# Ledger of designs, part 18: peptides against a protein of PDB entry 5JXT

Target 1, 319 residues: chain A of PDB entry 5JXT
Amino acid sequence: SLLPKKEINVYIGMSEMQVKWYQKILEKDIDAVNGAGGKRESKTRLLNIVMQLRKCCNHPYLFEGAEPGPPYTTDEHLIYNAGKMVVLDKLLKRIQKQGSRVLIFSQMSRLLDILEDYCVFRGYKYCRIDGSTAHEDRIAAIDEYNKPGSDKFIFLLTTRAGGLGINLTTADIVILYDSDWNPQADLQAMDRAHRIGQTKQVVVYRFVTDNAIEEKVLERAAQKLRLDQLVIQQGRAQVAAKAAANKDELLSMIQHGAEKVFQTKGAFGTMAEKGSQLDDDDIDAILQAGETRTKELNARYEKLGIDDLQKFTSESAYE

## One batch from the design tools (peptide; made by RFdiffusion4, then SolubleMPNN)

Design b2_p30_5_s2 (from b2_p30_5, 17 letters changed)
Fold by OpenDDE base, seed 1:
Structure b2_p30_5_s2 (fold): chain B 319 residues (1-319), chain A 30 residues (1-30)
Amino acid sequence: as target 1 above (319 residues)
Amino acid sequence: RKAREERDKKVREKEEKEKKEKEEKEKKEK
């Protein structure tokens, strides 16, 4: 029988470089961040800020002029400059030692390019598929990865490209490096490993930048998923949960953690304490804290009714 | 890094194309 997926949100602090770039993004549009634009602030401007903040949470090298150079080198700086990379680097060593194989999903093909450089730097054998990959090359990459005795450890995928009904049951670990605005896209990605033919317990690690916009992206995705489930269960043709966040929702998401980010000198959380020197006990502590927060988050949304879930309030998840 | 630069170029060209197509749709719906 297929075992149920174990899903764990992994809450990760920003590196010092991420904090500096996150501050710079907020400062550039400070009037919009403070809500001073009011009704005149364009939804497009807020969406652009959200997109830049999400890029920062993934990796600062997604910005032009952020990478140290010339000369541009592939070295430890690729890892320590992004909190998610520090955790990923330690987690992948553990996963490999356990004899597991891993799917890594991102929304950003440019992040997959950084992950390829990382894989080469660490000597990890990988496959890659994104939205630009030709159909024949996709088949070839899937077949190479799924081959009995395949030496490919990692499969790098864009979440949407992974959604195309492919079978990757030869992997038992799924890392969502970032989250889709649509929780169904992430579920579809997980279901590439969690499908008929899987023989292992599938574990899903969802990376979430702590004290940043990604917590609100996660909350909104969890809220939407619960709402979609309740609408299906109750047969209410309620107007499809407003597919796009409104201006006030976007502003609230941008403001989340902004004050603490401005007050922070250096890195956040475990990244401030240890930086890239995380040990196995630090990873276990991060995973245990993440498992606890994941259960709490799910328990909050399970108690909410349809009418509460239709209102995006940052407070409704804590009542 | 040439392969990354080539991928980054293709991604930029695709993002610019998708942005133009979206701006053209938003202009046709106005």
Scores: peptide ipSAE 0.045, ipTM 0.544, DockQ to the pose 0.037
Fold by OpenDDE base, seed 2:
Structure b2_p30_5_s2 (fold): chain B 319 residues (1-319), chain A 30 residues (1-30)
Amino acid sequence: as target 1 above (319 residues)
Amino acid sequence: RKAREERDKKVREKEEKEKKEKEEKEKKEK
């Protein structure tokens, strides 16, 4: 029988460079962040801020003029300038040592470009699929990854491209480098490894930038997933969980952790303490803290009914 | 290095194209 997947959220501090760029994004639209624009600020402006903050949480080099150069070099700076890359770099070494194979998902094809450079720099053999990959090239990449004795360790995928019914049961580890606004897209991505034909325990690591917008994206996704489950179980007509965040939800998400980010000089959390010099004990501590916070997050939503889950989308806008 | 510079170039070209297409769409909606 297929073993249940283990999913843990991995809460990661921002690097010093990420903090500086996160501050810069908030400062550029400070009137929007403070809600001073009132009714006149377009939902589109807030959505743009949200997208820039999510880019920052992924990697600062997603912004023009952020990368040091010219010349643009692939070196350790690609890793230490993003908290997620620091954790990824240590985690992949562990995953490889245990004889596992890994799927890495992102919403951003541009992040996959950075991950390709990283794979080349570390000597990791990989496959790639995104939204622009031709059908024939997708088949070839899947077959190359899944073949017996494949030397491909990593598969890089955009979450939406990975959702297209493919079988990747030759991997047992899934890393969600970022989260989709729709939790069903992430589930569909996980189910590429967690499917009939899997013989190992599938483990999912969901990377979440701590004290940032991604924490609120995760909470909203968890709430929506629980609501979807309860609606299915109760046979109630699709209570249209408002598919798109409202203006006030977007503003609350942007404001989350903003004050602490403005007060911070340097990096956050374990990134401030250890930087790129994480050891195996530091990774174990991050994973254990993540497992605890994941259980607490799930336990908050498991106790809520349909009506409570619908209200909580409104109350999280007032705290 | 060349692969990254080529990707970064393709990204810039795509972002410029998407910006132009958006500006043209906004001009057609006015």
Scores: peptide ipSAE 0.042, ipTM 0.538, DockQ to the pose 0.051
Fold by OpenDDE base, seed 4:
Structure b2_p30_5_s2 (fold): chain B 319 residues (1-319), chain A 30 residues (1-30)
Amino acid sequence: as target 1 above (319 residues)
Amino acid sequence: RKAREERDKKVREKEEKEKKEKEEKEKKEK
């Protein structure tokens, strides 16, 4: 029988470099971030800020002039300059030791390029699929990963490319390196491993940058997922869930944690205390804290009705 | 070395192309 998937949000502090770049993004558009732009501030400008902040949460080397070089070298700096990479590096070592195989999903093909360099640097055997991968190469990569006795430990996928009905039940671990705005895209990605033919407990690790915009992206996705479920259950197909974030919601998301980011000198949380020197106990603590916060997040939305979820903006969750 | 420089070049070329296509679309909507 297929076991229920275990989902854990992994809350990760920013590195010192991520904090500096996050500050720089906010400072560049400070009037928009403070709401001083009024009616003239376009939804497009706020969406651009959101996308830059999400890039920063993934890896600072997604920005021009952020990577040390030339010469560009693949070294430990690729890991310690991004909180998600520090946690990923330790988590993959554990996953490999337990004899598991892992799918890593991202929204950003450019992040998969960084993850390829990381895989080569650590000596991890991998496959890759993104939105530009030819159909034949996609089949070949899936077959190479799924073959009996495959030496491929990691499959790197864009979330959308992973959504294309493929079977990856030869993996039992799923890492969502970032989240989609559509929670159904992430579910479809998880369901590549969590499907008929899976023999192991599927565990999903969702990486979330703590005290940053990604917490609000996650909250919005959880709200939308609950609303979609209730609409289906109640047969109220006419309730057009406001699928697109409004301007005020985007502004609230950008402002989340911004003050604390401006006040911070150095890294956040466990990244400030330990940096790249995370041990197995630090990872256990992060996973345990993440499991607790995941249960709390789910419990908040389970109690809400359709009318509450429709009125529920990310602001009304903190009042 | 070559792979990163080539990727960064392809990304810049794509971002510049998307920017030009957006500017052309905004010019056609005026």
Scores: peptide ipSAE 0.029, ipTM 0.533, DockQ to the pose 0.050
Fold by OpenDDE base, seed 5:
Structure b2_p30_5_s2 (fold): chain B 319 residues (1-319), chain A 30 residues (1-30)
Amino acid sequence: as target 1 above (319 residues)
Amino acid sequence: RKAREERDKKVREKEEKEKKEKEEKEKKEK
């Protein structure tokens, strides 16, 4: 029988560079962030801010002029300038040492380009599929990864490209480097490893930038997933339609952690304390804290009914 | 180096396109 997957949210502090770029994004649109833009501020502006903040949470080098150079070098700066990369770098060493193979999913093909540079820099053998990958090249990459005795350790995928019904049961670890707004897309991604033919315990690590927009993306995704489950169970077709965040929800998401980000000089949390010098004990502490917060998050939404989940604006989640 | 330069070029071109599309939308909403 297929073992149930273990899912752990990994809450990761921003690097100093991420904090600086996160501040710049907020400052550039400060009137929007403060809600001072009034009725005239378009939902499109807020969606753009959310997208820039999500880019920052993934890697600051997703912005023009963020990367140090010229000359542009592939070096340790690719890792220490993004909290997720610092944690990823330590986790991948552990995952490799245990003889596991890993799928890494992102919403952003440009982040996969950074992860390719990282894989080359660390000497990790990988496959890649994104939305631009030709059908034949996709088949070839899957077959190369899945072949008996494959030396490919990592598969880099966009979540959407990974959603395409492919079997990757030769991997037992899934890293969701970022989350989709649709929790079903992430489920479809992790189910590439968690499928008939899997022989190992699948572990899913969901990276979440702590004290940032991504916590609210995660909360909204968890809320939506629970709502979708309850709607299916109760046969109430009407609830599926409220999928798009309204203006006020987007504003609340942008504001989440913004004050603390403005007050912060340097990095956040374990990134401030240890930075690139995270050891195995620091990783164990992050994973343990993540497992606890994951249980708490799930328990919060499991207690809510359909009507509660429909009314639950993110404000009441922390009182 | 070439792959990175191509990535950085694609990033710039996409950000410039996103900026132009934003400016055009902001001009149409005025």
Scores: peptide ipSAE 0.034, ipTM 0.467, DockQ to the pose 0.057

Design b2_p30_5_s3 (from b2_p30_5, 13 letters changed)
Fold by OpenDDE base, seed 3:
Structure b2_p30_5_s3 (fold): chain B 319 residues (1-319), chain A 30 residues (1-30)
Amino acid sequence: as target 1 above (319 residues)
Amino acid sequence: REERERRDIEARRKEEEEKKRKEEEEKEKE
């Protein structure tokens, strides 16, 4: 029988470079961020800010002129400049020692390019597919990864490209490097490893930048998922969860943690204390804290009815 | 890496072209 998947949100502090770039993004559009722009700030502008903040949470090198160079070299700076990379680097070493194989999903193909450079730098053998990968090349990459005795440790996927019904049950670990606005896209990604033919316990690590936009992306996705489940259970097909965030929701999401980010001179949380020098105990602490917060998040939404979930706008960051 | 840089340059060009198009569409509505 297929074992239930274990899902853990991994809450990760920003690096010093991420904090600086996060501040810069907010400062560039400060009038929009404060809601003080006298003309009705376009929903498009707020969506653009959200996308820039999500890029920052993934890796600062997604921005022009952020990467140090010339000469452009792949080195430890690729890791220590992004909190998610620091945690990923330690976690992958543990996963490999356990004899596990890993799928890494992102929304951003440009982040997969950074992860390819990282894999080469660490000597990890990998496969890659994204939305631009030809059908034949996709089949070839899947077959190479799933081959008995494959030396490919990592599969890099965009979440949407991974959603296309493929079988990757030769992996038992799933890392969601970022989250989709639609929780069903992430579930479809997990279902590449968590399906018939899986013989191991599937573990899903969802990376979430702490005290940033990604916490609100996660909360909104969890709310939507619970609402979708309740709608299915109650047969109320017409309760379309408002699929798109409204302007006020987007503004609240942008404002979440912004004050603390502006007050921060260095890195956040464990990244401030340890930086790139995380040990196995630090990883265990992060995973344990993440497991606790994951249970709390789930318990919050399990108590809510359909009417509560429909009214539940993301509470302002001030309550 | 050179391929990543080329993709980044092309992505930026497309973002700038889309930004210019939106700025022109906004000016035509005023």
Scores: peptide ipSAE 0.032, ipTM 0.550, DockQ to the pose 0.055
Fold by OpenDDE base, seed 5:
Structure b2_p30_5_s3 (fold): chain B 319 residues (1-319), chain A 30 residues (1-30)
Amino acid sequence: as target 1 above (319 residues)
Amino acid sequence: REERERRDIEARRKEEEEKKRKEEEEKEKE
């Protein structure tokens, strides 16, 4: 029988570089961030800010002029300048030692480019599929990864491209490096490993930048998932259609953690305390804290009805 | 490294094209 998947949100502090870039993004559009633009602020402007903040949460090198150089060299800076990379680097060592194989999903093909560089730098054997990957190359990559005795440890996938019906049950670990706005896309991604033919316990690690926009992306995705489940259960198909965030929701998401980011000198949380010197105990503490917060997040939305979930603006959950 | 620089250049080009497209879509809505 297929074992149920274990899902753990991994809450990760920003690196010092991420904090600086996050501040710079907010400062560039400070009037929009403060809501001072009023009715004139376009939804497009707010969506752009959200996109830039999500890029920052993934890796600061997604911005022009962020990577140190010339010369542009792959080195430890690729890791320590992004909190997610610091945790990923430690977690992958553990995953490899246990004889597991891993799928890494992102929304951003440019982040997969950074992850390829990281894989080469660490000597990890990998496959890659994104939205631009030709059909034949996609089949070849899947077959190479799934081959009996494959030396390919990592599969790098964009969430949407990796969601398309493929079987990757030869992996037992799934890392969602970022989250889709549609929780069904992430479910479809993790279900590439969690399918008939899987013989191991599938574990899903969802990376979430702490005190940042990604917490609100996660909360909104969890809310939507619960709403979708209740709509299916109650046969009320018409309720699911209000999927796009309004301006006020986007503004609230942008403002989340902004004050603390402006007050922060250096890195956040475990990244401030340990930075790149995270040990196995620090990783265990992050995973345990993540498991607790994941249970709390799920329990929050499980108690809500359809009407509550439709009215629930994320503000009331932290008072 | 050259493949990375090429990918970064192409990614910058795609971001500039997407930015131009969004600026054009904003101008068409005015």
Scores: peptide ipSAE 0.038, ipTM 0.492, DockQ to the pose 0.050; fails the geometry check
Fold by OpenDDE base, seed 4:
Structure b2_p30_5_s3 (fold): chain B 319 residues (1-319), chain A 30 residues (1-30)
Amino acid sequence: as target 1 above (319 residues)
Amino acid sequence: REERERRDIEARRKEEEEKKRKEEEEKEKE
């Protein structure tokens, strides 16, 4: 029988470079971040700030002029300048030693380019599919990855491209490097490994930048998923969960952790203490803390009714 | 970044061409 998937949120501190770029993004639009833009602040401007902050959480080299060079070389700087890469690098070594195979999902094709450079640098054999991949090349990549005795360890996918009904049950580990605004897209990505034909326990690691906008993206996605489940169970017509975040919700998401980011000189959490020198015990501690916080997050939303989840605007989480 | 992308694309293209050449050489030996 197919075992239930295990989902763990992995909360990761920003590197020093990520903190500097996160500060720079907030400072550039400080009036909007402080809510001083009032009714004139466009939803589009707030959505742009959110997108830049999410890029920063993924990797600083998604910004022009962030990567050191010329000469542009792939080296350890690709890893230590992003908290998610530091954790990924240690986690992949563990996954490989366990004889597991891994799907890595992102919303950003440009992050997959960084992950390709990383795979080459570490000597990891991989496949890639994104939105631009031709149909024939997608089939070829899937077949090469699923081949009996395939030497391909990693499959790199954009979350939406991975959602297209493909079977990747030859992998047992799923890493969501970032989260979709629609929790159903992430579920569809997990279901590529978690299907009939899977013989192993599927484990899903969801990377979340701690004390940053990604925590609020995750909370909103979890809220929406619970609301969708309750609406289906109660047979109530979709009280249209406002599918799009309003301006106040976007502003609250941008403000989350901003003060602490401005006060921080250097990196966050384990990145400040250990940097790139994370050991196996540090990874176990991060995973254990993540498992605890994941259970707490789920337990919070399981107790809420439809009316509570509809009223649960970002303001009611702090009362 | 464009120079890295070009170098890596060109390296992969060469590696795929060399793989195809080896697969063709193996098929000619059967």
Scores: peptide ipSAE 0.043, ipTM 0.439, DockQ to the pose 0.019; fails the geometry check
Fold by OpenDDE base, seed 2:
Structure b2_p30_5_s3 (fold): chain B 319 residues (1-319), chain A 30 residues (1-30)
Amino acid sequence: as target 1 above (319 residues)
Amino acid sequence: REERERRDIEARRKEEEEKKRKEEEEKEKE
């Protein structure tokens, strides 16, 4: 029988470089961030800010002129300049020692490019699929990963490209490097490993940048998922939450953690204390804290009815 | 970035060449 998947949100502090770039993004559009634009502030401008902040949470080298160089070298700076890469680097070493195989999902094909450079730098054997991958090349990559005795440790996928009904039950670990706005896209990604034919306990690690916009993306996705479940269970099709965030919700999401980011000199959390020198105990502490916060997040939404979940999406715009 | 991309392409090429060499060495043993 297929075992239930274990899902853990991994809350990760920003590196010093991420904090500097996050500040720079907010400062560039400070009038929009402060709500001073009023009725003139376009939803498109707020969506652009959200997209830049999400890029910063993933990796600062997604911005032009952020990467040190020339010469542009692949080295330890690729890891220590992004909190998610520091945690990923330690976690992958543990996963490999356990004899597990891993799927890594992202929304951003340009982040997969950075993860390929990282895989080459660490000597990890990998496969890749994104939205631009030809159908034949997708089949070849899946077959190469799934073959008996495959030396491919990592599969790199864009969340939507991985959602296309493929079977990757030869992996038992799933890392969501970032989250989709649609929680169903992330579930469909997890279901590539968590399917009939899986013989191991599937574990899902969802990376979330702490004290940043990604916490609000996660909260909104969790609210939507619970609402979708309750609507299905109650047969109340009319209550489908508006799939797209409104202007005030986007502004509230941008403002989340912004004050603390402006006040911070250096990195956040464990990244400030240890930087790239995380040990096995530091990783265990991050995973344990993440498991606790994941249970608390789920327990918050399990108690809410349909009407409460609809109000909460509106009231988070007035605080 | 272009230097990184070039290095990654060269690393992939070397890996594919090493894979082909191993596949040829396995065929010579059959």
Scores: peptide ipSAE 0.041, ipTM 0.450, DockQ to the pose 0.018; fails the geometry check

